# Peptides against a protein of PDB entry 7Q4I: the designs that were tried, part 161

Target 1, 281 residues: chain A of PDB entry 7Q4I
Amino acid sequence: HENSTIAERLYSEVRVLCWIMTNPSNHQKKARHVKRTWGKRCNKLIFMSSAKDDELDAVALPVGEGRNNLWGKTKEAYKYIYEHHINDADWFLKADDDTYTIVENMRYMLYPYSPETPVYFGCKFKPYVKQGYMSGGAGYVLSREAVRRFVVEALPNPKLCKSDNSGAEDVEIGKCLQNVNVLAGDSRDSNGRGRFFPFVPEHHLIPSHTDKKFWYWQYIFYKTDEGLDCCSDNAISFHYVSPNQMYVLDYLIYHLRPYGIINTPDALPNKLAVGELMPEI

## One batch from the design tools (peptide; made by RFdiffusion4, then SolubleMPNN)

Design b2_p23_2_s4 (from b2_p23_2, 12 letters changed)
Fold by OpenDDE base, seed 1:
Structure b2_p23_2_s4 (fold): chain B 281 residues (1-281), chain A 23 residues (1-23)
Amino acid sequence: as target 1 above (281 residues)
Amino acid sequence: DEELEKDFKEAEEQIKEYFEELK
């Protein structure tokens, strides 16, 4: 028998709406596997597409398909959330249909923060945006206030937010959020280890897998190590996770247990006031 | 940014190749 009392408490106190970026060709191939695995642990799960799918609970956004429309899809997704779901959650996660998320670890990271604090979290990159921006593939989570500022203050103003649908969606939302004073938070744990990962675990855990000239090392905002010290014990997300790997990860994380090992969770940190952040490490 | 999209595509390809080599 597992003791889930703390996880149940966090499920109630740290409400997360997860929206999944997908397309009609991926509804059956990818998105349904998100719904059947980690997506079931969100308080609300919505699939953002160009076509409605009642079996998936997919929303048809007024956007075209293709990589050039990802920014358009992100803007329309957050408009839809603000109009229909802004009170259904405290935090709003964007993920791709090949992102895997440990939602309990995200709730643990978010617990001390007020949803009225204008902040967002993810894998922080340093280029293009002064405060940094969050990698689109790793997934990123906005506070309720961050969503409000994005939709109400940034999107209507072409000087604050790009009006066309072109560009890298993660960079563009990062620019918009900076322009409305939404803070790019630090998602690292108390040991300085990352929690959001733009690649699969293997790419982060295996040393020398990538050339030192690989763009990632130039993009990462915080210093990161390779190998076992790359990743928090409370890691939140991985990207490029195949549908089959989602079921493997679900089994490994939630079902497989080493006999005789009992994990005692750390104490929850104190809650921060509105506008306060955890000290930078 | 077109360069960022290329970098992500290259990363996707490297990841796919890596998983194919593990298989």
Scores: peptide ipSAE 0.014, ipTM 0.515, DockQ to the pose 0.339
Fold by OpenDDE base, seed 2:
Structure b2_p23_2_s4 (fold): chain B 281 residues (1-281), chain A 23 residues (1-23)
Amino acid sequence: as target 1 above (281 residues)
Amino acid sequence: DEELEKDFKEAEEQIKEYFEELK
């Protein structure tokens, strides 16, 4: 018998709406597997597409498909969320249909923060945006106040937020959020280990002779180590996760248990005031 | 920005190549 009392408490106190970026060709191939795995652990799960799918609970956004429309899709997704769902959650996660998320670990990270704090979290990258921006693939989570500022203050102002639908989605939202004083938070754990990962676990856990020229090392905002110390024990997300790997991860994380090993969760941190952040490590 | 799209495409290609080399 598992004791889920703390997880249940966090499920109620740290409500997360997950929206999944997908397209009609991926509804059955990818998005359905998100819904059948980690997406079940969101308080609300919405698939953002160009076509409606009632089986998936997919929303048809007024955007075209293709990489050049990802920014347009993100803008329309957050408009839709603000109009219909802003009070359904405290935090609003963007993920791709090949992102895997441990939602309980995200709730643990978010617990001390007020949803009225203008902050967002993810895998922080340093280029293009002064405070950094969050990698699109790793997924990123906005506070309710961050969504409000994005939709109400940034999007209507072409000087604050790009009106065109072209550009790198994660960079463009990062620029918009910076322009409305939404803070790019630090998602690292107390040991300085990352929680949001733009690649599969294997790529982070296995010390590859990654050429020091690999773009990732130039993009990461915080220095990270390779190997077993790369990743928080409370890691939140991985990207490029195949549908089959989602089921494997679900089994490994939620079902497989080493007999006789009892993990005692750390105590919850103190809640922060509105506008207060955890100290940088 | 064309340069940013190029950098992202190059990054995606490098990631794909990296995944193909691991196979």
Scores: peptide ipSAE 0.018, ipTM 0.506, DockQ to the pose 0.662
Fold by OpenDDE base, seed 3:
Structure b2_p23_2_s4 (fold): chain B 281 residues (1-281), chain A 23 residues (1-23)
Amino acid sequence: as target 1 above (281 residues)
Amino acid sequence: DEELEKDFKEAEEQIKEYFEELK
C-alpha cells in the first residue's frame, strides 16, 4: 500500500482547478485521455471548448476554433472560471489537451505561496514581455488573486489587455498580467532545475544538436542544463504528449516502482506572507 | 535463444493489451 498522507494533505491545502484548452474535434481523440489520466488528480477539472460535451464535462465558450482564437478562448475561460469557480480552488492551471501534468509536484511548488499573492508560474520565456511570460504549451498556473486581477482589472481595459481575440495566447496573457502587477514567478526547484517543459521528456532529457532547439535557448528566461540535469526531480509538466504517452507516463510515474528503493520526500518549506516570493536562486 | 524471444513477444503483447484496456 502506498503512503499518500502528504499528497492527501496537499490535495486539501493546495486546491487546483485545471482547465484544459480543447476543441470539439479533440474531445474524444485527446481530451478524454487527459480526463482518464492526470486530470483525475486535479481538485476540479474543466474542459474549455466551443461545444458542450456532458460526458467530458466540457464548456461551450462563445469563441471560434483555430489558432487565431486561442487568446479569445483563454479570456473567456478565465471569465467563466471567475464567475462560476473562483472559490472552488486556490490555483488555476491552464493546460492543453496534449499537456501532461504531475499535479502533486505542482502542489509542492505552490505550497509556500498565498493564493492572495498576485503571481503565476510556468515555463518562463524572456521575449515580448519585460518580466517574461509563461509558455502556453507547458501550461501555466495563476493564483486566485491573479485570476481576479486578470478578469476584473485587465480584461475590461483595452489599454491593459488586448480586446481582439487574435495573437499569441501566452504572450497576450503575459502582457495583461504584467500590466496589473501579477508577478511572473520562478518555477525552478532549489537546485535551479526547471519544472514546466514545453516539449516531451525525450526532447529535454536527450541533448539533440538539431537546429530546431535553437529558438528555445533564445526564449528561455533562465539558463538550464541539458540531459538529466535539465529537469527537476519534481517536474510538473510536459507538452506534445500523445494520448498513448499519457497512459505510459501514468504507469511509469504512479504504478511502476523499483523494488527496494524508498523515496523520502523533502520537508515542506515555511509558508510565505501575502505578496512574498521565494528567494532568488 | 528462441524461447527468450517468445517470452519477450508474449510480454509485449500483454503490455499492449493492458494499455488498450485503459483507453
Scores: peptide ipSAE 0.019, ipTM 0.438, DockQ to the pose 0.015; fails the geometry check
Fold by OpenDDE base, seed 4:
Structure b2_p23_2_s4 (fold): chain B 281 residues (1-281), chain A 23 residues (1-23)
Amino acid sequence: as target 1 above (281 residues)
Amino acid sequence: DEELEKDFKEAEEQIKEYFEELK
């Protein structure tokens, strides 16, 4: 018998609203597979699109489609969340329609933090933003206070937040959040292993003779290793996950069990005060 | 959900193939 008592407790105490970045052409191709796999483990799941889809529960945001409109879509998505859903969760995850997320591992990482702490987590990149920014593809999670500051303090001020809808969405939100003193948290585990990944598991787990000139090594904020030491045992997300791979991952993580091996969860850490962060490793 | 069960069966087959290719 599987004991889910701790996971059930965290589901209640660490409420997560997941919003999925998608478009009308991907509703059936990608987004529905998120809804059928990891998205069902969110406390609330919303698909942010340019067209309404009642089967998917997609919201039509007042934005155009294309890569040049992703920043506009991110701004409108968080405005929509703040207006309609700010009290429905404690934490607000952005993910792409090809991101896979282990929501229980995210709740475990978030458990010690107050949702009133102005913080956000993800795969931290170092360029363009002094404190760093979170990679868009790996997904990133804002506290309730971070969403409030973004929507109420940053977005209305062109000096704090870019009014134009152009640019890299993850860089632009990172600039806005820094300008309202939302902290770019450290999502690494106690061993210094990453939890949010901007690529598929294979690209992180397999030591590749990737040219040291590969952009990723210049972008990562924290030093990471390759191979089995690349990734936390409590990893949270992977990107560029195909629809078929979502079902594969869902099976491997939630159904497949090695007989006779019982993983005992670590004890929950103490809760932090409002504004307090875990020590950097 | 019958569709979900089908998708999981397809995933199980893909996993089996993946592990067979690793041998």
Scores: peptide ipSAE 0.014, ipTM 0.454, DockQ to the pose 0.024

Design b2_p23_3_s1 (from b2_p23_3, 10 letters changed)
Fold by OpenDDE base, seed 2:
Structure b2_p23_3_s1 (fold): chain B 281 residues (1-281), chain A 23 residues (1-23)
Amino acid sequence: as target 1 above (281 residues)
Amino acid sequence: KWEPLPAPSDETFIQALLTWLFN
């Protein structure tokens, strides 16, 4: 018997719409496994594609396929969300079809923030955008106000947001959001450990496994440690997770329990006023 | 722009994950 009272409370109070970046070739290969694992814990789950799929609940966006169209797909996805779903959630998560997300941990992070605060969270990278931008692969989550500003204020203005569909998706949305004063939040836990990860756990957990000259170390906005200290106990996302690994993660995180060990959740922090952020560590 | 690291084997992934979750 599990006590999920707090999780249920947060499910109601911190509503999350998850949209998954996918394409028709990945509907069966990848996307359906998101739907069958972590995606079912979102308040609303939408797959953004170029073709409709009723079984998957995929939306056909008016964009082409390919890496060069990811930015275009992101713009259309958020336009679609704003038009049809802006009041269906408080927070709006973008994830790839090979991203795994512990939604409860994300709700915990988001709980103190007002959805009317123009803020978004993820794995913050420092290049290209002054305040930083959130890595696309790790997934990033926008407040309702952030979505509003992005769609209503940024997208219609070529001076604020790139009009063509080329460019790195995560960088471009980061630029647009900065230009409409959406703040790049700090997603680290109280110990300064990251919660959003652009790689699989193995790449972060194994000490000295990654070359120190690897681009990641130059891109991360906040300093991070390797090994077991790399990741928050309340980690939110990992990228490059295979379909099989998603099921393994679901089992390990939600089903496998060591007998006799009872976890007591930390108390929820006080809610912040509109516009207020938690202090950075 | 950047190249990701190769995905680990299932065995390596599970071992690392178990270490993270329980240690």
Scores: peptide ipSAE 0.022, ipTM 0.559, DockQ to the pose 0.779
Fold by OpenDDE base, seed 1:
Structure b2_p23_3_s1 (fold): chain B 281 residues (1-281), chain A 23 residues (1-23)
Amino acid sequence: as target 1 above (281 residues)
Amino acid sequence: KWEPLPAPSDETFIQALLTWLFN
């Protein structure tokens, strides 16, 4: 017996459109496994590609493939969403085809926020953008207002948003969003533990030696711990998750239960006013 | 005091992480 009443409530009240960054070569290899696992828990799931695939629900964006086109694809993806789907959800998640997301935990994080608040969440990095930006691989989620500002206010202005398609996708959108006063939110839980992760669980959970020169420690906006204290019990995403690992994670998270252990969810926080953020830890 | 590093590619992420974890 499973009680999913509160999860069902949040599914209705915190609507999430997930768009997956993919390419034609990964439709079968990676993207379809997202669709068959965590993607099915999104209110709407769209795969953004350079080729249409009706079986996958993939959209052909007018962009080329390759690392140097990721920024272009992101711009076109959000333009497409704004044009066709802006009212289909309250929050809009970008994820890669090797990102795994626990959507229920994301809804829990987003619940107090108004979708009319110009805010976005993810794994916050500190370089290049004053307020920080969200790691592309960990996935990031924009409010409806953030999408509106990005597409309507930022993209048309070359002074606010890079017009060409080159550059680091996550940095560029971070710059654009900052320039239109979209706030880079704090996605950490009440204990200060992260929820969005740019690596697989194994890499975060296993304590390792510290290297001051390792880029991650220089990039992370908030101080993080190693080991089990690295991650929230309500973690949202992990990156570099193989297709096989997605099915394993689905089983472990949603099906496997230790007999005799029953978890009671914490009470939902009070809803925030438009423009209001949760207090920083 | 703090100097930002170039934004890494996905491949660079993996390589850097592996080097950090196993060396």
Scores: peptide ipSAE 0.019, ipTM 0.636, DockQ to the pose 0.054
Fold by OpenDDE base, seed 3:
Structure b2_p23_3_s1 (fold): chain B 281 residues (1-281), chain A 23 residues (1-23)
Amino acid sequence: as target 1 above (281 residues)
Amino acid sequence: KWEPLPAPSDETFIQALLTWLFN
């Protein structure tokens, strides 16, 4: 009961490879649920881990596990993508195994841009990097040219990109990308509302759950409002989404429809006479 | 540097999403 012609067109014209940051302990607990929900809407979906998993399509990268190794995993992930998949997509999304992404909204945002433009998008933070960097948890998407510059120009040069695997993953890639003139794009919509979010929807939409003293307000590159005006109608990502919440999001976004505002609504039932009840099922 | 907020309950999460999606 819906027309997906535009979405299908964008699926073909704005090809997205999604790679998911995960580890062996989360293959079944988290990553599998990404594959069963929003990940299936990517043109290509790869799980980057330290162990191979054929059921999940996980790649074993030559890195250790733990938060201190995330930068190393990111470098190896993009090296792997460049070597094996650089022509399989136009845009390359990094997401965590607890990030939820509305891929169609991301394609909509990316449509005007050439994948040959050195640019990347996400939730832009202002500290540490002059042009800003994209929050790791919210997920960030690189153009094909950005991936090329990162892997070919930045990674091999210790002066441009940190050689060891320590440090904050999102900050380090942000530094590297800046050093090779990859632009930190503005992912806000035409109304100035954000699309990538490093927290769950509740924490952005409900002011009572936000504290102005919270570090987030000092980190955001663009000033944003709270409440319903915080987020674009075409929001792209949320972080700290549990596996169960991913299925809820999938249901709410892609299946649940309010009657009367869909293109081809079901016919209304006949009105009942006074005292008449609907048949029991 | 990252300070995650407390995870919402499923009920609260759903209510917030419904408000966002349909209002």
Scores: peptide ipSAE 0.024, ipTM 0.590, DockQ to the pose 0.727
Fold by OpenDDE base, seed 4:
Structure b2_p23_3_s1 (fold): chain B 281 residues (1-281), chain A 23 residues (1-23)
Amino acid sequence: as target 1 above (281 residues)
Amino acid sequence: KWEPLPAPSDETFIQALLTWLFN
C-alpha cells in the first residue's frame, strides 16, 4: 500500500553517514535508542565516545568527557571519519544522542547539492560567525568536500581552527569551516520554514510557553514564526528527545497512517552544479 | 551560557507532535 521507490532511490543517491555524539554513561541510556530508531535509516551509523562498545558500534576517541571537551571530540570524530569513512558516504551528519532525525527529509533537502560542494546545513545561528554557524543540538550535516576541507585544511592550522579542545563545539567548527570557505547553507524549505530544530516541537509550536526575550530569538539567523507555521512539513531534526519519545516519533512518522489519505511526494528538483547553492528565499 | 526550556512531559510532547504532523 505504501510506495517507497523515491525514498529507496534517495537512500542510494544521497548516502548519509551519521555520527552520534555520546559518552560511556549514555551508551545504554540514550545511544542504543538512537540505533534502534532513526539511526537505522542512515547509510552508516557510528557512535563517537571515549570508550569502545562493540555492541553499540561506538568508537573510543582520544578525548576526555564533559562539555568542555565536546569540541575536541568533534575534531577527533571528523578526523576518524576522514581517515576511515570519507568514501562511505556523500554527507556526514553530526547529531547528539538525544537528537531525532528524519533522514529521508534530510536526503530530500540534500538531493540537489553535489557532495563536492563545500557546504554544510543545520539550524543556522547568527552570533560569533559572520556567515553563521549551525546549532550543535539540532545536528548539522557536512558535504564530503566540507569534511575534507575541515580535516585537511582547517584542523592543521591554528590560525584557521582552534587547537585546544575548549569552547562551544558548534561555534568553533563554524569558525573553522568559514575559514576554509565552507558555506553555511540555508536549510529552510521553499516556503521559508525551518527544518532543523534545537528543541522539541512543543517549544516551537506553542508561543505561549516561550518568552520573546528567550536567547533563541536572538540567535536564529533567519526569522521564523511560532505555531503551526514554524516548521516545515519536511522537518529534519528535533533536540532534547527522550528515548521514549524517539519510539513515539518512529511510530507516528513511519507507522501511523490516517486511513484514506494518500500523500504524493513533490517532484525532485534539478541537481545543482558543483559550488552552486539554491537561491535565497 | 544559555539554557533551553525544560523538556516537556511525554503527554504534552505527543500532543504537540500530533498537532504538527496532522495539521
Scores: peptide ipSAE 0.022, ipTM 0.571, DockQ to the pose 0.755

Design b2_p23_3_s2 (from b2_p23_3, 12 letters changed)
Fold by OpenDDE base, seed 2:
Structure b2_p23_3_s2 (fold): chain B 281 residues (1-281), chain A 23 residues (1-23)
Amino acid sequence: as target 1 above (281 residues)
Amino acid sequence: KWEPLPQPSEEEFIKALLKWLFE
């Protein structure tokens, strides 16, 4: 029998609303599979689209489709969340319809933090934003206070937040959040291992003779090792995960058990005060 | 220019994941 007592506690104490960036062409192809896999472990799951889909629980945002509208969709998504769902969760995750997320590991990372702390987490990149920004593909999670500041303080002010819908979505939200003093948190574990990954596990886990000139190595905010030591034992997300791979991940993570191996979870850390962050490693 | 890495095959993905999870 599985002991899920700690996971159940964290599900109640660290409430996560997940919103999925999708489009009408991907409702059946991708988004449906998120709903059937990792998305079911969110406290609230919403698909943000340009068309309504009642079967999927998709919201039609007042935005066009295409790469040039991703920033517009993100702004409207968080406006929608603030208006309808700001009290439904403590933390608000953006993910793509090809992002896979281990929500329990995210709750574990978030547990010490107050949702009233203006902070957000993800795979931190160093360019364009002084404090860094979180990679869009890896998914990023805002505290309730971060969402409030983004929607109420940043979005209405063109000096703080880009009014146009063009630009790199993750960079633009990163600029806006910095301008309202939302902190770009450190999502690494106690060993300095990353938790949010903008690629599939294979690209991180397999020492690729990847050219050190690959853009990723210039973009990462924190130095990470390659190979099996690249990734936290409590990894949170992977990107470019196909629908089939999502089911495989669900099976391997939640169903497959090696007989005779008992994993005892680490003790929960102490809760931080409002505005307090874990020390960077 | 940002170019995504090619997606691995399902078999390659499973092998890499199994290695990570169990080794």
Scores: peptide ipSAE 0.026, ipTM 0.592, DockQ to the pose 0.786
Fold by OpenDDE base, seed 5:
Structure b2_p23_3_s2 (fold): chain B 281 residues (1-281), chain A 23 residues (1-23)
Amino acid sequence: as target 1 above (281 residues)
Amino acid sequence: KWEPLPQPSEEEFIKALLKWLFE
């Protein structure tokens, strides 16, 4: 009894390839639950691993496991995407196997942008990269042009992009993207509320959990409010979501409805020209 | 320093999520 006409239109017009960062030990424990929940709403879903899994649709990248190889895995993942899937989508989302994503809200945010605009979105952090970088845990989404520039222009040049596999993957891709003039976009809504979250909703919504000395407040690029005003009504992602919580989120977001409340979607914004960004909030 | 926050209990997570979604 739901009207999904706009969501169906956006599914066609704003095509998203989701790649999930995982490892062989998490294929059954975590990754399969992404596939069974929010991952099914991507236009294409690929699991990037060190071992092939045909049931999961996991790709074996030529990298080792462990935190020191996450950057290597990210580079190889985008190389694989560029080689095999660059025309299968307009936007390319990186997420972890414990990230939950509301793909429809991401399509809504991305709708005005051209995939030929060199831009990427996520939870923007301010350290290490002048324009900022997107937090790895919250997930981040590249335009098709951003992927092209990353793989074709940045990766082959050690002066533009780190050649070894060590380092924080989100910082390193942020440096590479800046060096090829890929813009770090603003993912906030029209009220200035964040859409990508590197933590679960509880840690953003409940002020008692917000120690002002916590590193997050020093890292966040945009000043955010605490409590209910922290988060967009059209939030896109949360991190540290357990497999069980993914099913709970799927139920609450897509099935549970308050009786007598009708959600009417806002009108779609005007499309931007190639290279144009939304005005700063 | 990157410090991951502890995962909330299922009950705490649901309560926070419901508050966010409907209040």
Scores: peptide ipSAE 0.024, ipTM 0.579, DockQ to the pose 0.842
Fold by OpenDDE base, seed 1:
Structure b2_p23_3_s2 (fold): chain B 281 residues (1-281), chain A 23 residues (1-23)
Amino acid sequence: as target 1 above (281 residues)
Amino acid sequence: KWEPLPQPSEEEFIKALLKWLFE
């Protein structure tokens, strides 16, 4: 027996639309496993593709497939969300079809923030964008106001947002959002531990698998520790998660319990006013 | 630029995850 009362409250108060970046070749291989695992915990789940799939609930965006079109797909995905779903949620998560997300931990992080605050969260990187940008692979979440500013103010203006579909998707949206004063938030917990991860847990937890010369260490905005201190107890996302690993994660996180250990959730923080951010640690 | 790290085996992944969750 589990006490899910707080999680149920947050499900109602912190509504999350999750959109999954996918393609027709991955509908059956990857995307359906997102739908069968962590995606079912979103308030709304949409798969953004180049082909419609009624079984998956996939949307056919007017874009081609390939890495060079990821920015184009992101722009069209947020246009689609703004047109059809802007009032269906308070927060709008982008994830890949190999990203695993603990949605309850994301709701906990988002709880104090107003969806009318122009802010977005994820794994913050420092290059190319002055305030930083959020890593595409770790997934990133926009407030409703951030989506509005992106679609209505940034996208129509070539001086604010890149009109072509080329470039790194995460960098380009980061530039656009900065240009409309959407803040790149700090997603770290109260101990300064990260919550969004562009890799699987093993890559963060086991230092022997990391090269200090690896680009990641130059890209991270905040200093992170290696080993067990790398990651929040309330981690939100991991990337490069296989379909099989998604089911394992679902079992371990939501079903497996050590006998005799009772977890009591921390108290919810106070809500912030519109435009307020949590203090940086 | 966007080179992933080597992917762990399923066993290594589970081991690392269990350590993270319960230690």
Scores: peptide ipSAE 0.025, ipTM 0.600, DockQ to the pose 0.829
Fold by OpenDDE base, seed 3:
Structure b2_p23_3_s2 (fold): chain B 281 residues (1-281), chain A 23 residues (1-23)
Amino acid sequence: as target 1 above (281 residues)
Amino acid sequence: KWEPLPQPSEEEFIKALLKWLFE
């Protein structure tokens, strides 16, 4: 029996609404696999699209598709959340349909913070925004107060928030949030290890895949170690995760357990006699 | 300039993840 008591407590005390950035062409290919894996662990899960899908629980936002409309979709998504769901959660996660999130680790990080604190978390980047901004690919989470400030104070004011739908989505929301004094939080653990990752684990864990000239090292706000020390034991997100890899991650994180490390391991079977085989099941 | 890294194979991804989770 898994001792889920702490996880259950955090599920109730740190309520997370997850909204997934998707499009109609990815509803079946990607988004449904989020719903079938890590998205189940959100208190509320909404797919933000340009077309309605009742099977997926997708919302048709009044925006076009394509990379040039991602900022528009983010603005409309948070407007929709504020109007319909602002009291359904304490924290509001944006993720892509190829982002994998360990929601329990996110709740653990968020637990000490009040949802009334104007703060948001993610993989912090240093360019373009003085306090930094959170990488769109790694996913980012806003407090309830941050959502309120974004929708009520920033979005209606073209001086505070870009009115057109063009630009880098993560940079533009970062500018808007800074302009309404929403703090770009530090998502690192007590050892200074990152929790939100804009790539798959392999790209962070294996130094040979990290060229020092890679743009990421110029963008990252906090210095990070390379190799296994790069990542928190309580990592929250990874990006560019295929649908198949989501199921693998779910299996490895939640189902696969090494014998003897589990608090309540099954008893060892009796040793067989020489020449005796285990019965075929 | 956003430049994603080449995506690992599923096998490579699993191996790296297993190492991270259990070693």
Scores: peptide ipSAE 0.042, ipTM 0.604, DockQ to the pose 0.736

